# Designs tried in a protein design run: peptides against a protein of PDB entry 5H65. Part 15

Target 1, 294 residues: chain A of PDB entry 5H65
Amino acid sequence: QYLERTPLCAILKQKAPQQYRIRAKLRSYKPRRLFQSVKLHCPKCHLLQEVPHEGDLDIIFQDGATKTPDVKLQNTSLYDSKIWTTKNQKGRKVAVHFVKNNGILPLSNECLLLIEGGTLSEICKLSNKFNSVIPVRSGHEDLELLDLSAPFLIQGTIHHYGCKQCSSLRSIQNLNSLVDKTSWIPSSVAEALGIVPLQYVFVMTFTLDDGTGVLEAYLMDSDKFFQIPASEVLMDDDLQKSVDMIMDMFCPPGIKIDAYPWLECFIKSYNVTNGTDNQICYQIFDTTVAEDVI

## One batch from the design tools (peptide)

Design b1_p12_1_s4 (made by RFdiffusion4, then SolubleMPNN; from b1_p12_1, 7 letters changed)
Fold by OpenDDE base, seed 5:
Structure b1_p12_1_s4 (fold): chain B 294 residues (1-294), chain A 12 residues (1-12)
Amino acid sequence: as target 1 above (294 residues)
Amino acid sequence: MLDIEEVLNYYK
């Protein structure tokens, strides 16, 4: 794991692939907006996806609310059900299914809700009062996940998404395979439902300069670089401010680069082929921003 | 909108 520091001018002359430890200044970075830097990454097919906007989710849940819950699918051994009719919005029906553990309803903070016909706002409010929420719809023989374009699990303020390409959805009764129906670990829920969970990642391009040379390095990281989970940052103003503060510290606006702090990190080089052209690219890895600099 | 308090009360 230990690597000696290598100047950028030396790195730029070497063949890939190699790993380096560097000390450089962050001349610039892209994208500038934090929201644009957070993506969803599939660990299987490696596709990068945009995090759905609130407006996108509203449409999905509105469409789901046009479907009537199937009475035959209510009150199973897995869950107790109740249907509410809203006083407004043309009498929208919302079915809430409370998942049981061995036939017993757990505490609210341990309880998973299955929601039919709920709005994003309603689901989010419920997710703050219960352990987690899964948006569902009535299938032919069982409840099913509503749509992989929406979260398959909302736990607190975290929206968990699945890969449409790699997932093979199973019906909700497959949650019976979980021995513990109180903790609702996202990966366990995903596995039971045939979902390949997507990972929140920070995706940025850093322009690094150590005075001997300049290179661009790619950052794709979930929680190590900033010591802040990418999965939580979009829903937490304080975390957003923290990331912004870190970036402003390393790349302060209106200040000359000579006054920028030094960034120590690991980068790896790799070859990229575009037709007949070969290019060496760089990626930041196994790097944590120093706490003493913050 | 769904009354969240009603849901909570039902669960109790």
Scores: peptide ipSAE 0.609, ipTM 0.965, DockQ to the pose 0.932
Fold by OpenDDE base, seed 2:
Structure b1_p12_1_s4 (fold): chain B 294 residues (1-294), chain A 12 residues (1-12)
Amino acid sequence: as target 1 above (294 residues)
Amino acid sequence: MLDIEEVLNYYK
């Protein structure tokens, strides 16, 4: 859609909902810390959640490690199993299940591991050597996902999370429904296991000023605005630096706003009911920040 | 800790 540029002063006088094209300067933004700007968003219930911290995950996996793998669930048509006893003081049992493709073990870079009793560190190390890892536990009749508070799938350095509210978990044997057991596409894994996957998103509030008015706009974007995936930024220092550079470019410290570059973007207005008050809010959409500044 | 190399060797 094509929209003519509208000054903020005009937008502020109009009823919602409407869409606008604007040209404004980024006076300020919140939150200032990148790690606080990355959230998990459910596409179904639209709940925003914090990305779990390493400490949170450690606790979950420590609890999981206190459970003994059920020997009855070892070695099925779907996976081959082996149990290791760690050399630590407690002699923790760790079950690793190697998922097969049509009864044959694939290459390591194509293989999905199901892990019982692993620590976060161990799981992360394994995820760098195999295609992906699913933390699991022994259920009554089958392996089950350990906990939706932890990643349901770790692929490389990316942690994939599911929505507790919207997911209806199914047992691990439902992975049999996947024809291709080598690529392990997160969405396919989620579908097989009854998981509604959460989406990594940048969540920020921009204070925009075009000289005619000031407007706060909400940004919720996964990969379009910065052209950087929110799912990868927390694990990549270079991507973090890139985002920081972009924000510093649009909102440079130590200089007056008159010298700020112009930001062109699309915003949409919408109504929000807060008690008895009807408020108009604004959200940035379909916007990619240009590297070129005018 | 689990010996990751042992897991890898087992898979070979």
Scores: peptide ipSAE 0.609, ipTM 0.965, DockQ to the pose 0.805
Fold by OpenDDE base, seed 3:
Structure b1_p12_1_s4 (fold): chain B 294 residues (1-294), chain A 12 residues (1-12)
Amino acid sequence: as target 1 above (294 residues)
Amino acid sequence: MLDIEEVLNYYK
């Protein structure tokens, strides 16, 4: 797309909505901590929510572990089941269901596990050895997703979450509708289970200054701005370091703004009404800054 | 604690 560069002073005088190309310095940004800038966004209802912390997940899985797997739900056409009893005083029951492909167990790297009563640690370890893991519980007639407050699918180090507001959960046997039971595409799993998947996004507010004016621009981006997926950054130290480096480059600490590099980006204006108050806001879009970090 | 290796061995 082509837009002429517009100074901020001119933009600030114009009505919304409009799109602009700008060249400005990043005076400041918030939040400063990367983990605070990563959110979950629903593409349907547009709610933003926090990524659950490990402690939150521990509680959910601990609660799930207090429930005994229903033996009547083991070993269906969809999955083979085995129950382990932990060697502790409480004797926790853990049911692992190995999902079959056309009645045959696939290779471990292609296999989806359904787990009842597992801890976060156990689930994470298994997700590194198998293709994916779904935390489940015993329902009345079928296995069901444990809790949308927890991941509906853990694939490698990526936790996939669903929107509580927009999802209409279906029982686990609906995975039978999937033709391919080896790749376990998150969107396909979500569709089968009636889940609206949430998207990881970077959410930041940039204060931009081009010397003619100052404006705040909102950033909501999943993978374009940094050329780093928001879904992976929390679990990868190198990716976190990369994002930090990018932000430090554009907004270096301890240095005057006069020495800051120029940031070229696209912003769009839009109207926000809160009662009788009408405000023009700005959002960054279709912008990649990673290429400037050479 | 669930023995992850037992799970793996069972699957194989």
Scores: peptide ipSAE 0.607, ipTM 0.965, DockQ to the pose 0.868
Fold by OpenDDE base, seed 1:
Structure b1_p12_1_s4 (fold): chain B 294 residues (1-294), chain A 12 residues (1-12)
Amino acid sequence: as target 1 above (294 residues)
Amino acid sequence: MLDIEEVLNYYK
């Protein structure tokens, strides 16, 4: 993918679409807060969505906990079930369904839990002890996914979300289509349940300056630019610090741009029509900045 | 709150 380096002043005069290699300084970027730069992207409809906040999830799971598990849906060929009553004044009922592999319960690190009536805290704790957790509710004839506004699968600290627009949900018994019920690959689970999984992405706008010109470039990247997965960064303080360190290196606060390091990257131009106005925009692609940190 | 350890013990 080698391209000759082109100055920004020359790029700004050219028609789109084109690809360029550039060397520029990161004058500024937005958003400044990392949590605001992490979004969910649908690979089918390409809609960008906000990552739900803990408060949003609490509400969803609280609502789910008000609905009593249907005893008729307990203990199928797919899962063994047990219902616990919490020791609080409300006596909330939580159904835990342990998914079996060929009729046999697997090891805890291989076991998928279906949780009905659990709180976010309880689900997260269980996801650290078992392979994964799916929040569910009692449907008419089968267990069903609780809500696509919440994760359809939680593995460790990673919350997997699905697209409401593109997904056509199927009941939990469709997990029977999975031959291997021990690995619980998110994409396989999603496919079985009719879910189009959303992708975590970093979304940022960079203002680039090479001394000849200034342009804004859009960044949408999942794990290449920082060599850090967007899917993990929100739940890992060390990864957050790493991203912040990288951004501070290229755009250090409190000093003049003349002292900023040079950033080498690839950008592509494209046309955007807004009414009668035609605008040329730029997007960063195939770029890794982590190598510059070494 | 659900006793996570109780769930774990049940699974064993």
Scores: peptide ipSAE 0.605, ipTM 0.964, DockQ to the pose 0.833

Design b1_p12_2 (made by RFdiffusion4)
Fold by OpenDDE base, seed 5:
Structure b1_p12_2 (fold): chain B 294 residues (1-294), chain A 12 residues (1-12)
Amino acid sequence: as target 1 above (294 residues)
Amino acid sequence: ELDIDQVMDYFN
């Protein structure tokens, strides 16, 4: 889309909703720490959630490990099962279920593992070998997803989460509906299991100044703004450094704003009503800053 | 802790 550039002073005088193309300097932004800017967003109910910390996941998986795998649920047409007993940790039982494709085990990098009683460390190590791992528990008649507070799918270093509000969980045997049991696309897995997947998003507030006026703009973006997926940034030091570098470039510490580079972006205005108070807010959209960095 | 190598050996 094309819009002519509009100065901030003109935008601040206009009613919402409208779309604008602007050229402004990033005076400041919040939050300052990257890990605080990454959230989980539900595309259906629009709730924003914090990404669970490692400590939170440890508790969930420790609790799951206190449950004994049901021997009646081992070895179905969908998966082959093996149970290991740890030498430490009071002889913890860990069941690993290897999902088959048309009755045949695929290659390790294509094989989905269902893990019952595993720790976060074990699950992460397995995901590095098999790519796709689902934490599960023994239900009444079938394996079930362990907990929506934990990832429903771990692929490599990526944790996929589901919305507790919008999801209606189905048992593991519903994975049979997937014709191809090798690619394990997160959205397909989610659909089969009745999960509404959450989306990783960068959430930031930018204070923009073009010399004619100052306004705050809200950023909620998954992968377009930085050209870096929010879903991968928390687990990749290089990606974190890249985001930090971009932010430091547009808002360098220790120098005057006159020396800041110009940021070109699209913003949309919208009305927010709080009781009798009506306020116009702004949101950044359809903007990529990577082009400005080059 | 679960020995990941044992899991791999079983799978292969």
Scores: peptide ipSAE 0.672, ipTM 0.975, DockQ to the pose 0.925
Fold by OpenDDE base, seed 2:
Structure b1_p12_2 (fold): chain B 294 residues (1-294), chain A 12 residues (1-12)
Amino acid sequence: as target 1 above (294 residues)
Amino acid sequence: ELDIDQVMDYFN
């Protein structure tokens, strides 16, 4: 898209909604910590949620581990099951279900595990050995997803979450509808299980200043702005460093704003009704800053 | 804790 550059002072006087191309300096941004900037976003209800912390997940999985796997649900046409008893004093039972492809166990890197009673640590370790892991529990007639407060799918180091509001969960046997039971595409798994997948997004507020005016612009972006996926950044130190470097470049500490680099971006204005007050807000869109850093 | 190696051995 092509837009003429508009000074902020002119933008601030105009009604919404409109789209603008701007050139401004990043005076400041919030939040400052990267882990606070990564959220989960529902594409349907648009609710923003916090990414659960390890401590939160530990509690969920500990609770799940208190329930005994139903022996009636072991070994179906979809999966082979094995139950292990831990050697600790609790004697925790862990059921691992190995999903088959047309009745045959695939290779480990193609195999989906369904796990009952596993801890976060155990699940994470297994996710590094197999294609994917789904935490499940025994339902009345079938295995079911354990809890949407926890990942519905762990693939490598990526935790996939679903929206509690928009999802209508279906039992695990619905995975039978998947023709390909080797790749385990998260969206396909979600669809089969009635899950609306949440999207990892960077959420930040930028204070922009071009010398003619100052405005705050909202950033909600998954992978375009930094050219770094929000879904991966929390689990990759190098990606975190890259984001930090980018932000430090545009907003360097210890120097005056006059020395800041110029940021070119697109912003759109929109109306927000807050009670009786109408406010114009701004959002960054279709902008990639990583190219300016290279 | 679950012995991951045992799981792998069982699978293989």
Scores: peptide ipSAE 0.707, ipTM 0.978, DockQ to the pose 0.843
Fold by OpenDDE base, seed 4:
Structure b1_p12_2 (fold): chain B 294 residues (1-294), chain A 12 residues (1-12)
Amino acid sequence: as target 1 above (294 residues)
Amino acid sequence: ELDIDQVMDYFN
């Protein structure tokens, strides 16, 4: 839809909700650090969560490794199992379950691994050799997802997380419902296991100034604004550098705002109630900076 | 630590 460009001074006088096209300079933004701007968003309950740190995951997997794999749950029609004993002092037992496709092991790049007792390092290494890895534990009657505080699916460097609030976990044998056991689409895996997958999003607050007024606009975007997936940026130095470069371009350090480039974007206003006060807030939408720079 | 090469050898 076509929207005429509206000056910020005019927007600031209008009631919400409305949509606008604006041309403004990015005076400032927060948070300043990229890793702080990447969050996990639930599409159902809409809560925002922090992306777990490596240290958080280490603890979870360490706790999982304290449990011995149940031999009764090994080697089913769904997967072939092998247990390894580590060479460390504790002699940790690690069970790896290789998921089969119609009773046959697929190629490594098509194979899903279920792992019990693995460390983050081991899981990450395996995720680079196989299609996907799911951290699991031995349940009463079946293997189960280890913990929703950890990724339910790791594909390469991408960690897929589920919402604790909205998910109702099912046992691993429910993967049998997947006809194609080679592609391992995250959404399909999530559905089979009763998981509501979380979405990686960039979350930032922009202070916009067009010379007529100043406005704060909220950005929550997964891959459109930067044309970079939020799901990949934390694990890719080049992508991180690209985002940083984009932000530095719009907010050059050591340069006055009058020399900043103009940013064209769409914003929508909405009402927020804070106690007895009604406040109008703004959110950026349908905007790609790569094509909206003047 | 788990020897990833052993896992690969077993799989292949």
Scores: peptide ipSAE 0.706, ipTM 0.978, DockQ to the pose 0.843
Fold by OpenDDE base, seed 1:
Structure b1_p12_2 (fold): chain B 294 residues (1-294), chain A 12 residues (1-12)
Amino acid sequence: as target 1 above (294 residues)
Amino acid sequence: ELDIDQVMDYFN
């Protein structure tokens, strides 16, 4: 995409909606903390949600662990089951269901685990040994997803979440609809289980200044702006450092704005009605800053 | 806590 560069002072006088190419300095941005800028976004209802914290997940899984696995739901054509009793005073029952492919257990790196009564720690450890893990509970006639407040699928260090509003959960046996039960694509799993997957997004507000005017622009981006997936950044220290480095480059602390580098990006204007007040807002789009860093 | 190694041993 190509647009002629427009100064901010000119943009601020124009009606919306329009698209612009700008060259400006990043005077400031919010939120300052990266973990506060990463949100979950529903592509269907467009609601933004907070990423659950570890403490939140602990509570959910602890509650799930208070429920006893139903013995009648063990060992189906879809999965083989084993129940372990933890070596503690509680004697917690943990059921692990190993999903089969055409009646045969696949390799560990191809195998999906369904877990009842597992802790976050246990689930995370298992997700590093197997392809993926789904926290489940015993339903009336079948295993069911434990809770949409927790990940419906954990692959390595990535937690996949679903929208509570838009999802209509189906029982675990619906995974039978998947022809290939060795490649557990999150979207396929979600479709089988009636889940609308949430997407990780960076959500930030940039204050841009090109010397002619000042403009606030909204950023909602999953992986283009930083060339770093929002879905991976929270669990990867190196990626976090990279994002911080990029932001520090454009908005260096302790330095006057006159020395800031120029940021080239695309913004679009749009109308927003707040009660009786009409205002024009701006959003960054189709912009990659990583190329400017290289 | 669940012994992950036991799970692996059972699976293999």
Scores: peptide ipSAE 0.707, ipTM 0.978, DockQ to the pose 0.868

Design b1_p12_2_s1 (made by RFdiffusion4, then SolubleMPNN; from b1_p12_2, 8 letters changed)
Fold by OpenDDE base, seed 4:
Structure b1_p12_2_s1 (fold): chain B 294 residues (1-294), chain A 12 residues (1-12)
Amino acid sequence: as target 1 above (294 residues)
Amino acid sequence: MLNIEEVLEYYS
């Protein structure tokens, strides 16, 4: 739909909700650090969560490694199993389950691994050699997902997380419902295991100034604004650099705002109640900075 | 640590 450009001074006088096209300069933004701007968003309950740090994951996997794999759960129609004993002082048992496709092991780049007792480092290394890795534990009757506080699926460098609030976990044998056990689409895996997958999003607050007025606009976007997936940026230095460069372009350090480039974007207003006060807030939508620079 | 190469060799 077509929207005429509206000056901020006019927008600030209007009631919500409304949609606007604006042309403004990015006076400032928060948070300043990229890693702080990437969050996990649940599409069902809409809560935002922090992306777990490596240290958080280490603890989870260390705890998981304290449990011995159940030999009764090895070698099913779904997977072939092998246990390794690490050459460390603890002699940690690591069970790797290789998921089969119609009873046959697929190519490594098509194979899903289920791992018990693995460390984050080991899991990450395996995820670069096989299609995907799921951290699991031995349940009473079947393998089960280890912990929703950790990724339920790791593909390459991408960690897929599930919502603790909205998920109702099912045992690993439910992967049998997947006809194609080679592509391992995250959403399909999630569905089979009763997981509501979380979405990586950029979350930022922009202070916009067009010379007539100033307003703050909220950005929550997965891949449109920067044309860079939020799901990949934390694990890719080049993508991080690209985002930083974009932000530096709009907010050049050491330069006055009168020299800043103009940003064209869409914003929508909405009402928020804070106690007895009704506040109008703004959110950026349907905007790509690469094409909306003047 | 788990020897990743051993895992790969086992799978091959």
Scores: peptide ipSAE 0.611, ipTM 0.966, DockQ to the pose 0.816
Fold by OpenDDE base, seed 1:
Structure b1_p12_2_s1 (fold): chain B 294 residues (1-294), chain A 12 residues (1-12)
Amino acid sequence: as target 1 above (294 residues)
Amino acid sequence: MLNIEEVLEYYS
């Protein structure tokens, strides 16, 4: 995409909607903390949600662990089951269901685990040894997803979440609809279980200044702006450092704005009605800053 | 706590 560069002072006087190419300095941004900028976005209802914290997940899984696995739901054509009793005073029952492919257990790196009664720590450890893990509970006639407030699928360090509003959950046996039960694609799993997957996004507000004017622009981006997936950044210290480095480069602390580097990006204007007030807002789009760093 | 290695051993 190519647009002629427009100064901010000119943009601020124009009606919306329009698209612009700008060259400006990043005077400031919010939120300042990276973890506060990562949100979950529903592609269907467009609601933004907070990423659950570890403490939140602990509570959910602890509550799930108070429920005893139903013995009648063990060992189906879809999965083989084993129940472990933890070596503690609680004697917690943990059911692990190993999903089969055409009646045969696949390799561990291809195997999906369904877990009842597992803690977050246990689930995460297992997700690093097997292909993926789904936290489940015993339903009336079948296993069911434990809770949409927790991940419906954990693959390595990535937690996949679903939208509570838009999802209509189906029982675990619906995984039978997947022909290939060795490649567990999150979207396929979600479709089988009636889940609308949430997407990780960076959500930030940039204050841009090109010397002619000051403009606030909204950023909602999953992986283009930083060339870093929002879905991975919270669980990877190196990726976090990279994002911080990029932001520090464009908005260096302790330095006057006159010395800031120029940021080139695309913004679009749009109208927003707030009660009786009409205002024009701006959003960054189709912009990659990583190329400017190189 | 669940012994992860035991789970792996069982699967193998």
Scores: peptide ipSAE 0.610, ipTM 0.966, DockQ to the pose 0.809
Fold by OpenDDE base, seed 2:
Structure b1_p12_2_s1 (fold): chain B 294 residues (1-294), chain A 12 residues (1-12)
Amino acid sequence: as target 1 above (294 residues)
Amino acid sequence: MLNIEEVLEYYS
């Protein structure tokens, strides 16, 4: 897209909605901590949610571990099952269901595990050895997803979450609808199970200043702005460092704003109704900072 | 704790 550069002072006087190309300096941004900037976003209801912390997940999985796997649901055409009993004082039962492809167990790196009674630590360890893990529980007639407050799919180090509001969960046997039971594409798994997958997004507020005016612009972006996936950044130290470096470059500490680099970006204005008040807000869109530093 | 190695061994 092509737009002529517009000074902020002019933008601030115009009605919404409109799109603009701007050149401004990043005076400041919020939040300052990266982990606070990563959220989960529903593409349907547009609700923003916090990424659950390990402590939150521990509680969910501990609760799940208090329930005994139903023996009637073991070993179906879809999966082979084995139950382990832990040696600790609790004697916790963990059911592992190995999903088959056309009745045959695939390679470990292609195999999806369904886990009953596993802890977060155990699940994470397994997800590093197998393709994917789904935390499940025994339902009345079939295995079911454990809890949408926890990941519905753990693939490697990536935790995939679903929207509680928009999802209409279906039982695990609906995975039979997947012809290919080796790749386990998250979107396909979600569709089969009636889950609306949430998207990892960077959520930040930028204070932009071009010398003619100052405005706040909202950033909600998955992977374009930093050219770094929000879905991976929390689990990768190098990616975190990269984001920090970028932000430090635009907002160098101990330096006056006059020395800040210029940021070229696109912003769109939109109207927000807050009670009886109408406010114009701004959002950054279609912008990659790596290409827009002047 | 679940012995992950046992799970792997079982699957192999």
Scores: peptide ipSAE 0.613, ipTM 0.967, DockQ to the pose 0.809
Fold by OpenDDE base, seed 3:
Structure b1_p12_2_s1 (fold): chain B 294 residues (1-294), chain A 12 residues (1-12)
Amino acid sequence: as target 1 above (294 residues)
Amino acid sequence: MLNIEEVLEYYS
């Protein structure tokens, strides 16, 4: 993808679509807060959506906890089940289904849990002790995914989400189609359940200035730009610190732009039409900046 | 709340 370096002033005069290599300073960027820059992107319909907040998930799981697990759906060839009743005034019932591999319970670190009636806190704690957790509910004839507004799969600290628009949910017994019921690859789980998995992406707008012109470029990247997965950054303080350091390096607060380092990157132009209004926009692609951080 | 340790013990 070798391209000659092109000054921004020249780029601004050209028609789209085209690809460019540029060298510019990061005058500013938005949003400034990291948590606001992490979004969920559907690779199929290309919609962007917010990562649900803890409060959002609490509501979903609290609602799910008001439903009584169907005893007729316990203990199938796919999973062994146990129901716990909490010792609170409500007597909340929590059903935990332990997914078997070829009829045998695997090791805890290989075991997928299906949970009915669990809170976010309980689910998260369990996800740290077992391989993964799927929040479910009792359907008419089978367990079903609880809600696509919540994670369909939680592995460790990673929440995997699905696209409501593109997914056609299938019942839990479709997990039987998985040959390996120990690794629980998110994409495989998603496929079995008819879910189009969403991708974590960094979404930012960079204002770039090379002294010849100023250009706004859109960044949508999952793991290349910072060499940090967007899927992990929200749950890891060290990763957050790293991203902050990178951004502070290129756009240090309280420092004159003349002292900013140069950023080398690739951008592509594209046309956006809103009615009769035609606009050329720019997007950063195939760029890594993490190596510049010492 | 659900006793996580009980879940672990049950599975073991």
Scores: peptide ipSAE 0.612, ipTM 0.967, DockQ to the pose 0.842

